Peptides against a protein of PDB entry 5VVV. Designs and how they scored, part 112

Target 1, 276 residues: chain A of PDB entry 5VVV
Amino acid sequence: FLCGVVEGFYGRPWVMEQRKELFRRLQKWELNTYLYAPKDDYKHRMFWREMYSVEEAEQLMTLISAAREYEIEFIYAISPGLDITFSNPKEVSTLKRKLDQVSQFGCRSFALLFDDIDHNMCAADKEVFSSFAHAQVSITNEIYQYLGEPETFLFCPTEYCGTFCYPNVSQSPYLRTVGEKLLPGIEVLWTGPKVVSKEIPVESIEEVSKIIKRAPVIWDNIHANDYDQKRLFLGPYKGRSTELIPRLKGVLTNPNCEFEANYVAIHTLATWYKSN
Target 2, 276 residues: chain A of PDB entry 5VVV as posed
Amino acid sequence: FLCGVVEGFYGRPWVMEQRKELFRRLQKWELNTYLYAPKDDYKHRMFWREMYSVEEAEQLMTLISAAREYEIEFIYAISPGLDITFSNPKEVSTLKRKLDQVSQFGCRSFALLFDNIDHNMCAADKEVFSSFAHAQVSITNEIYQYLGEPETFLFCPTEYCGTFCYPNVSQSPYLRTVGEKLLPGIEVLWTGPKVVSKEIPVESIEEVSKIIKRAPVIWDNIHANDYDQKRLFLGPYKGRSTELIPRLKGVLTNPNCEFEANYVAIHTLATWYKSN

## One batch from the design tools (peptide; made by RFdiffusion4, then SolubleMPNN)

Design b2_p18_6_s3 (from b2_p18_6, 11 letters changed)
Fold by OpenDDE base, seed 3:
Structure b2_p18_6_s3 (fold): chain B 276 residues (1-276), chain A 18 residues (1-18)
Amino acid sequence: as target 1 above (276 residues)
Amino acid sequence: SDNDIAVEFLKKKQEKEL
């Protein structure tokens, strides 16, 4: 069971010292996972093709080593979906080389994120793939196999919550293709009925699990505040029954952008996880 | 632009909390 934090918000990323402090807190609270997915990290999303410099490599190696010291699984995410051509072998090779570089930093766990992108394929991809879901699954399976089938590999769908599914969760052709064609060792990220789910009912997890043919990992936006700069949510982790734990592969909270505001968010998640 | 997608997503997050 993956339990911890995703750094997955828009806005200023956390500094390396905050991330190391996070790992210490995660270990102390018996949480086990950090997902590196900061939307405004240039080489994560907008410039995903660019290799890390020597200085950036040293920082990432130090961060990954710190995660290992605290027994925290470091998952490196990349978001190529803004401008990747899925049918272009050069694009696939570029993604492979980027993940090879991160593998050399000592990273062993990875994620491909296709959240917050346009649903329309380019003309070249339409000639090769039957749908956008087929294109995403094809590259995700190829990367997963290329990396030697790592123990932890995550996929974030474009339809990552109930309100983004067309026509709905149980009838989504996109999620059906993901469930049927994504390799079984790849985990699927999900935010619940909404992007920011006030509650995640057990029945809603049973519905999505049926179509994706696996238990999801919750990307939980309950404490996210990137969408409203006037919001600071300091409430406890709530609206999630502990009966979800046996029905999930994990829970990763995407908390407030302000690092110091997250004590209650992370501590109450840890209490919830230990209550099962 | 990438900013437009982020803004649309931020709007979709705000509309779903109402």
Scores: peptide ipSAE 0.037, ipTM 0.735, DockQ to the pose 0.081
Fold by OpenDDE base, seed 4:
Structure b2_p18_6_s3 (fold): chain B 276 residues (1-276), chain A 18 residues (1-18)
Amino acid sequence: as target 1 above (276 residues)
Amino acid sequence: SDNDIAVEFLKKKQEKEL
């Protein structure tokens, strides 16, 4: 069971010292996972093709080493979906080289994120892939296998919540393709019925699990404030039955952008997780 | 622009919390 934090918000990423402090807190609270997915980290998303500099590499190596010191699984995410051409072997090779570099930093767990992108493939991809889901699954499977089938590999679908599914969760051709074609060792991220789910009913998890053919990892936006930084979500982790725990592969909270605002959010997630 | 897409998705997040 993956339980911890995803740094998955838009806005100013956390500094390395905040991330190290997070790992210390996660360990103390018996949480086990950090997903590096800061949307405004240029080499994560907008410039995903760009290799890390020597200085950036040193920072990431230090961060990954700190995660290991605190027994926190460091999952490196990349979000190539803004401008990747899935059918282009050079793009696939570029993605491989980027993840090879991160592997050299000592990272062993990875995520491919296709959230917050347009559903339309380019003309070249339309000639090769039957759908956007087929393109995403193809590259994801190839990367997963290329990396030697790491123990933890995550996929974030473009339809990552109930309200993004067309026509709905149980009938989504996109999620059906993901479920049928994504290799079984790859986990699927899900935010619940909504992007920001006030509640995540058990039935909603059973529904998505059926179509994706696996228990999801919840990317939980309950405390996310990147969409309204005038608000701080200081309340407890709530609206999630502990009955979800045996039906999930994990829960990663995507909390407030303000690092210090997240004490209650993360601590109450830990309490929730340990209450089962 | 990539920034416009991000803003649109952020707006969609807000609309779903209200």
Scores: peptide ipSAE 0.055, ipTM 0.764, DockQ to the pose 0.082; fails the geometry check
Fold by OpenDDE base, seed 5:
Structure b2_p18_6_s3 (fold): chain B 276 residues (1-276), chain A 18 residues (1-18)
Amino acid sequence: as target 1 above (276 residues)
Amino acid sequence: SDNDIAVEFLKKKQEKEL
């Protein structure tokens, strides 16, 4: 069971010292996972093709080593979906080289994120792939196999919540393709019925699990404030029955952008997880 | 709702980054 934090918000990424402090807190609270997915980290999303510099490499190596020191699984995410051409072998090769570099930093766990992108394929991809889901699954499976089938590999679908599913969760052709074609060793990220789910009913997890043919990892936006940085979500982790735990592969909270605001959010997630 | 604000924000982010 993956339990911890995703740094998945828009806005100023956490500094390396904050991330190291997070790992100390995660270990102390018996949480085990950090997903590196900061939207405004340029080489994560906007400039995903760009290799890390020597200085950036040293920082990431140090961060990954710190995660290991605190027994925290460091999952490196990349979000190529803004401008990738899935059918272009050069794009696939560029993504491979980027993940090879991160593998050299000592990273062993990875995520491909296709959240917050246009659902339309370019003309070149339409000639090769029968749907957007087929394009995403193709590259995801290829990357997963290329990396030697790492123990933890995550996929974030474009339809990552109930409200983004067309026509709905159980009938989504996109999620059906993901469920049927995504290799079984790849985990699927999900935010619940909504982007920010006040509640995640058990029935909603059973529904999505059926179509994706696996238990999801919750990307939990309950404490996310990037959409309204004038608000701090200081309340406890709530609206999730502990009956979800046996039905999930994990829960990763995407908390407030303000690092110091997240004590209650993360601590109460840990209490929730340990209460099962 | 907070979710409606989040969805609107995410759409506006997509429009700025595409």
Scores: peptide ipSAE 0.048, ipTM 0.749, DockQ to the pose 0.795
Fold by OpenDDE base, seed 2:
Structure b2_p18_6_s3 (fold): chain B 276 residues (1-276), chain A 18 residues (1-18)
Amino acid sequence: as target 1 above (276 residues)
Amino acid sequence: SDNDIAVEFLKKKQEKEL
């Protein structure tokens, strides 16, 4: 069971010292996972093709080593979906080289994120792939196999919550393709009924699990505030029955952008997880 | 709702990055 934090918000990423402090807190609270997915990190999303510099490499190596020291699984995410051509072998090769570099930093767990992108494929991809889901699954499976089938590999769908599913969760052709074609060793991220879900009913997890043919990892935006910088979500982790725990592969909270605002959010997630 | 704000924000992000 993956339980911890995704740094998945828009806005200023956390600094390395905040991330190290997070790992200390996670270990102390018996949480086990950090997903590196900061949307405004230059080489994570907008410039995903760019290799890390020597200085950036040293920082990431230090961060990954710190995660290991605190027994936190460091999952490196990349979000190539803004401008990748899925049918172009050079793009696939570029993605492979980027993940090879991160593997050299001692990273062993990875994620491919296709959240917050347009559903439209380019003309070249439309000639090769039957749908956007087929394109995403193809590259995800290829990368997963290329990396030697790492123990933890995550996929974030473009339809990552109920409100983004067309026509709905149980009838989504996109999620059906993901469920049928994504290799079984790849985990699927899910956000619940909404982008910010006040509640995640058990029935909603059973519904999505059926179509994706696996238990999801929750990307939980309950404490996310990147959409409203005037608000801080200081309340406890709530509106999730503990009956979800045996029906999930994990829960990763995407919390407030303000690092110090997250004490209650993360601590109460840990209490919730240990209450099962 | 908070979700409506989040969805609107996400759409506006997508529109700016395209």
Scores: peptide ipSAE 0.045, ipTM 0.739, DockQ to the pose 0.770

Design b2_p18_6_s4 (from b2_p18_6, 11 letters changed)
Fold by OpenDDE base, seed 5:
Structure b2_p18_6_s4 (fold): chain B 276 residues (1-276), chain A 18 residues (1-18)
Amino acid sequence: as target 1 above (276 residues)
Amino acid sequence: SDNEIAVKFLKERVKKEL
């Protein structure tokens, strides 16, 4: 069971010292996972093709080593979906080289994120792939296999919540394709019925699990404030029955942008997790 | 919900800044 934090918000990424402090807290609270997915980290999303510099490499190596020191699984995410051409072998090779570099930093766990992108394929991809889901699954499977089938590999679908599913969760052709064609060892991220789910009912997890043919990892936006930085979500982790735990592969909270605001959010997630 | 609209707007904003 993956339990911890995803740094998945828009806005200023946390600094390396904050991330190290996070790992200390995660360990102390018996949480085990950090997903590196800061939207405004340029080489994560906008410039996903760009290799890390020597200085950036040293920082990431140090961060990954710190995660290991605190027994926190460091999952490196990349979000190529803004401008990738899935059918272009050069794009695939570029993605491979980027993840090879991160592997050299000592990273062993990875994620491909296709959240917050346009659902339309370019003309070249339409000639090769039957759907957007087929394109995403193809590259995801190829990357997963290329990396030697790492123990933890995550996929974030474009339809990552109930309200983004067309026509709905149980009938989504996109999620059906993901469920049928995504390799079984790849985990699927999900935010619940909504992008920011006040509640995540058990039945909603059963529904999505059926179509994706696996238990999801919750990307939980309950404490996310990137959409309204004038607000801080300081309340406890709530609206999730502990009955979800046996039905999930994990829960990763995407909390407030302000690192210092997240004590209650993360601590109460840990309490929730340990209450099962 | 207001939050869902705000999140969607943020996504649209980010897409326009690219």
Scores: peptide ipSAE 0.061, ipTM 0.759, DockQ to the pose 0.535; fails the geometry check
Fold by OpenDDE base, seed 4:
Structure b2_p18_6_s4 (fold): chain B 276 residues (1-276), chain A 18 residues (1-18)
Amino acid sequence: as target 1 above (276 residues)
Amino acid sequence: SDNEIAVKFLKERVKKEL
């Protein structure tokens, strides 16, 4: 069970010292996972093709080493979906090289994120892939296999919540393709019925699990405030039955952008996780 | 919900800035 934090918000990423402090807190609270997915990290999303500099590499190596020190699984995410051409072997090779570099930093767990992108493929991809889901699954499977089938590999679908599913969760051709074609060792991220789910009913998890043919990892935006940084979500982790735990592969909270605002959010997630 | 709309808007904004 993956339980911890995803740094998955838009806005100023956390600094390395905050991330190290997070790992210390996660360990203390018996949480086990950090997903590095800061949307505004230059080389994570907008410039995903760019290799890390020597200085950036040193920082990431240090961060990954710190995660290991605190027994936190460091999952490196990349979000190539803004401008990747899935059918272009050079793009696939570029993605491989980027993940190879991160592997050299000591990272062993990875995520490919296709959230917050358009459903439309370019003309070249339309000639090769039957659908956007097929394109995403193809590259994801290839990367997963290329990396030697790491123990933890995550996929974030473009339809990552109930409200983004067309026509709905159970009938989504996109999610059906993901479920059928994504290799079984790859986990699927899900935010619940909504992007920000006030509640995540058990039935909603059963529904998505059926179509994706696996238990999802919850990317939980309950405490996310990137959409309204004038608000801080300081309340407890709630609206999730502990009955979800056996039906999930994990829960990663995407909390407030303000690092220091997240004590209650993360601590109460830990309490929730241990209450089962 | 208003929050979901706000999140969607933020995401749409980010897509337009690229």
Scores: peptide ipSAE 0.066, ipTM 0.764, DockQ to the pose 0.532
Fold by OpenDDE base, seed 3:
Structure b2_p18_6_s4 (fold): chain B 276 residues (1-276), chain A 18 residues (1-18)
Amino acid sequence: as target 1 above (276 residues)
Amino acid sequence: SDNEIAVKFLKERVKKEL
């Protein structure tokens, strides 16, 4: 069971010292996972093709080593979906080389994120793939196999919550393709009925699990505040029955952008996880 | 909800800024 934090917000990423402090807190609270997915990290998303510099490599190696020191699984995410041409073998090779570099930093767990992108494929991809889901699954499976089928590999769908599914969760052709074609060793990220789910009912997890043919990992935006700069949610982790735990592969909270605001968010997640 | 609208707005804004 993956339990911890995703740094998945828009806005200023956390600094390396904050991330190291996070790992210390995660270990202290018996949480086990950090997903590196900062939307405004340029080499994560906008410039996903760009290799890390020597200085950036040293920072990432130090960060990954710190995660290991605190027994935290460091998952490196990349979000190529803004401008990748799925059918272009050079693009696939570029993605492989980027993940090879991160593998050399000592990273062993990875994620491909296709959240917050347009559903339309380019003309070249339409000639090769039957749908956007087929294109995403194809590259995800290829990367997963290329990396030697790592123990932890995550996929974030474009339809990552109930309100993004067309026509709905159980009838989504996109999620059906993901469930049927995504290799079984790849985990699927989900935010619940909404992007920010006040509640995640058990029945809603049973519904999505049926179509994706696996238990999801919750990307939980309950404490997210990147969408409203006036919002600071300091309430406990709630609206999730502990009956979800046996029905999930994990829960990763995407908390407030302000690092110091997240004590209650992370601590109450840890209490929830241990109360099962 | 207002929060869901705000999240969608932010996400759509970010997509347009890229």
Scores: peptide ipSAE 0.044, ipTM 0.727, DockQ to the pose 0.496
Fold by OpenDDE base, seed 1:
Structure b2_p18_6_s4 (fold): chain B 276 residues (1-276), chain A 18 residues (1-18)
Amino acid sequence: as target 1 above (276 residues)
Amino acid sequence: SDNEIAVKFLKERVKKEL
């Protein structure tokens, strides 16, 4: 069971010292996972093709080593979906080389994120792939196999919540393709019925699990504040029954942008997880 | 919900700024 934090917000990323402090807290609270997915990290999303510099490599190696020291699984995410051409072998090769570099930093766990992108494929991709889901699954499976089938590999769908599914969760052709064609060793991220789900009913997890043919990992936006930085979400982790735990592969909370505001959010997630 | 609309708007805004 993956339980911890995803740094998945828009806005100023956390500094390396904050991330190291997070690992200390995660270990202390018996949590086990950190997903590196900061939207405004240039080489994560906007410039995903660019290799890390020597200085950036040293920082990432130090961060990954710190995660290992605290027994925290460090998952490196990349978001190529803004401008990738899925049918172009050079693009696939560029993505492989970027993940190879991160693997050399000692990273062993990875994620491909296709959240918050346009649903339209370019003309070249339409000639090769039957749908957007087929294109995403093809590259994800290829990358997963290329990396030697790592123990932890995550996929974030474009339809990552109930309100983004067309026409709905149980009838989505996109999610059906993901469920049927995505390799079984790849985990699927999900935010619940909504982008920011006040509640995640058990029945809603059973519904999505059926179509994706696996238990999801929850990307939980309950404490996310990137959409309104004038607000802080300081309340406890709530609206999730402990009956979800045996029906999930994990829960990763995407908390407030302000690192110091997240004590209650993360501590109460840990209490919830240990109460099962 | 108002929060979901705000999140969608932020995401759409970021897409247009890229």
Scores: peptide ipSAE 0.066, ipTM 0.769, DockQ to the pose 0.525

Design b2_p18_7_s1 (from b2_p18_7, 9 letters changed)
Fold by OpenDDE base, seed 5:
Structure b2_p18_7_s1 (fold): chain B 276 residues (1-276), chain A 18 residues (1-18)
Amino acid sequence: as target 1 above (276 residues)
Amino acid sequence: SAYEKAKEAYKKAALADL
């Protein structure tokens, strides 16, 4: 069971010292996972093709080593979906080289994210792939196999919540293709019925699990504030029954951008997790 | 940009969920 934090927000990423402090807190609270997915890290999303510099490489190696020191699984995410051409073998090769570099930093767990992108494929991809889901699954499976089928590999769908599913969760052709064609060793990220789910009912997890043919990992936006940084979400982790735990592969909270605001959010997630 | 368009779409969706 993956339980911890995703740094998955828009806005200023956490500094390396904050991330190391996070790992210390995660270990202390018996949480086990950190997903590196800061949307405003340029080489994660906007400039995903660009290799890390020598200085950035040193920082990431140090960060990954710190995660290992605190027994935290470090998952490196990349979000190529803004401008990747899925049918272009040069794009696939560029993605492979980027993940090879991160693997050389000592990273062993990876995520490929297709959140917050246009559902329309370019003309070249339409000639090769039957749907957007087929294009995403094809590259995800290829990357997963290329990396030697790592123990932890995550996929974030473009339809990552109930409100983004067309026509709905149980009838989505996109999620059906993901469920049928995504290799079984790849985990699927999900935010619940909504982008910011006040509640995640058990029945909603049963519904999505049926179509994706696996238990999801919750990307939990309950404490996310990147959509309105005039708000701080300081309340406890709530609106998730402990009955979800046996029906999930994990829960990763995407908390407030302000690192210092997240004590209650993360601590109460840990209490929730240990209550089962 | 594609980035800004996506970010604003996300923000709009998240705000509508509150």
Scores: peptide ipSAE 0.741, ipTM 0.972, DockQ to the pose 0.935
Fold by OpenDDE base, seed 3:
Structure b2_p18_7_s1 (fold): chain B 276 residues (1-276), chain A 18 residues (1-18)
Amino acid sequence: as target 1 above (276 residues)
Amino acid sequence: SAYEKAKEAYKKAALADL
């Protein structure tokens, strides 16, 4: 069961000292996972093709080493979906080389994120793939196999919540293709019925699990505030029955952008997880 | 940019959920 934090917000990424402090807290609270997915890290999303510099490499190696010191699984995410051509073997090779570099930093767990992108394929991809889901699954499976089928590999769908599913969760052709074609060792990220789910009913997890043919990992936006800079979410982790725990592969909270605001959010997630 | 468009779409969706 993956339980911890995703740094998955829009806004200023946390500094290395904050991330190390996070790992100390995660260990202390018996949480086990950190997903590196800061949307404003240029080489994560906007410039995903660009290799890390020597200085950036040293920072990431230090961060990954710190996660290991605190027994926290460091998952490196990349979000190529803004401008990747899925059918172009050069793009696939570029993604492979980027993940090879991160593997050299000592990273062993990875994620491909297709959140917050346009559903339209380019003309070249339309000639090769039957749908956007087929294109995403193809590259995800290829990368997963290329990396030697790492123990933890995550996929974030473009339809990552109930409100993004067309026509709905149980009938989504996109999620059906993901469920049918995504290799079984690849985990699927999900935010619940909504982008910011006030509640995640058990039935909603059973519905999505059926179509994706696996238990999801919750990317939990309950404490996310990157959508409204005037909000801080200081309340407890709530609206999730502990009956979800046996039906999930994990829960990763995407908390407030302000690192210092997240004590209650993360601590109460830990309390919830231990209450099973 | 594609990035800014996506960020705005996310923000709009997240706010619609509240």
Scores: peptide ipSAE 0.684, ipTM 0.962, DockQ to the pose 0.957
Fold by OpenDDE base, seed 4:
Structure b2_p18_7_s1 (fold): chain B 276 residues (1-276), chain A 18 residues (1-18)
Amino acid sequence: as target 1 above (276 residues)
Amino acid sequence: SAYEKAKEAYKKAALADL
């Protein structure tokens, strides 16, 4: 069971010292996972093709080493979906080289994120792939296999919540393709019925699990505030029955952008997780 | 940009879900 934090927000990424402090807290609270997915890290999303500099490499190596020191699984995410051409072997090779670099930093767990992108493929991809889901699954499977089938590999769908599913969760051709074609060792991220799910009913997890053919990892936006900088979510982790735990592969909270605001959010997630 | 368009779409969706 993956339990911890995803740094998955828009806005100023956490500094390396905050991330190290996070790992100390995660260990102390018996949480086990950190997903590196800061949307405003240029080399994560907008400039995903760009290799890390020597200085950035040293920082990431130090961060990954710190995660290991605190027994926290460091999952490196990349979000190529804004401008990748899935059918272009050069794009696939560029993604491979980027993940090879991160693998050299000592990273062993990875994520491919297709959240917050347009559903439209380019003309070249339409000639090769039957759908956007087929394109995403193809590259995800290829990368997963290329990396030697790492123990933890995550996929974030473009339809990552109930409200994004067309026509709905159970009938989504996109999620059906993901469920049918995504390799079984790849985990699927899900935010619940909504982008920000106040509640995640058990039935909603059973519904999505059926179509994706696996238990999801919750990307939990309950404490996310990147959509409204005037809000700060200081309340406890709630609206999730402990009956979800045996039905999930994990829960990663995407909390407030303000690192200092997240004590209650993360601590109460840990309490929830240990209460089962 | 595609990034900013997607970010604003996310924000709008997140706010609509509250």
Scores: peptide ipSAE 0.693, ipTM 0.962, DockQ to the pose 0.928
Fold by OpenDDE base, seed 1:
Structure b2_p18_7_s1 (fold): chain B 276 residues (1-276), chain A 18 residues (1-18)
Amino acid sequence: as target 1 above (276 residues)
Amino acid sequence: SAYEKAKEAYKKAALADL
C-alpha cells in the first residue's frame, strides 16, 4: 500500500530542504511514499524534453539519497502530454533518455502523467492511434518495459475523476481502453468522483476499479489549495472510510502549496491509514 | 499557452467541486 504525499500542485515547488524534512516526517508517521510531480517544475511538464544540468542532477541525486535514508519510496513523475507527438519515434526516444538520466540518479520508481491536457491528438497521431487512450497506453507500456518493469510505475489518466469521464465512469471508452490495454503492473492514479472530492464513497472506488481492472492509487486533492490562493486547508483528512484501504493500491495526498500548512493534513492521513 | 489553458481549466473544475 502506497501512503504519503504527492507534490502535484501548481505554484512554487518546495525547496530541497522542505522535501528532506517531509521525508523525516513521513518516516516518523510510518508513511512510505513521495511522488515528485510539481507542475511548475519546467523539466517535469512544460520543458519535459530538457535534460537536467549537472547542478540539477546533483540536487536530485541528493534528494533521492535522502528519501532512501528515511525509507521513503521516491517516485519521479513526468508530464509530456502538453505537446508530445505519440507517433513520433524521436519523442519516444527523448522521453526514454530523460528517464534514463533520472534512473542514473538512483531513482527506481516512475510515473507518467496525462492530467490537465487537451483531448485532441495531432493529425499524425490520428493516423496511427484509434484514440487518445490508445496513444497514451502505447507509450506508457513501452516506457514501462524499457525501464525493465520497475516495481512501482504509475499512470495518471486524462479522465482522472468521475466528472471528467465521458459519458460516465462505467461507460467511458477512454477508461475501458486504459483498463484493457495498460499492462497489469502499472498502477492508475484517481482523484475520486471529483477533482476535489469532499467524499470518496466505497461504491465509487468499486465502479472505477471494475473499468480500469485494478485497484487505483488515490491522488487526493482534499487539502490542495493551488486553485485558490486565498484558501488554506487546515482541517483533518476526512470523507474517506477506512474500508477504502483494502480496495486501494494507495493514497497520496496533494496538500497545500505552503509546506508549513500541511502538518494536520499529513498527520491525520497517517492516523487514518493506521486505523485499519 | 497550452499550459495556461490547462491550469485555468483545472482551477475552474476544482472551484466548481467545492
Scores: peptide ipSAE 0.706, ipTM 0.967, DockQ to the pose 0.940

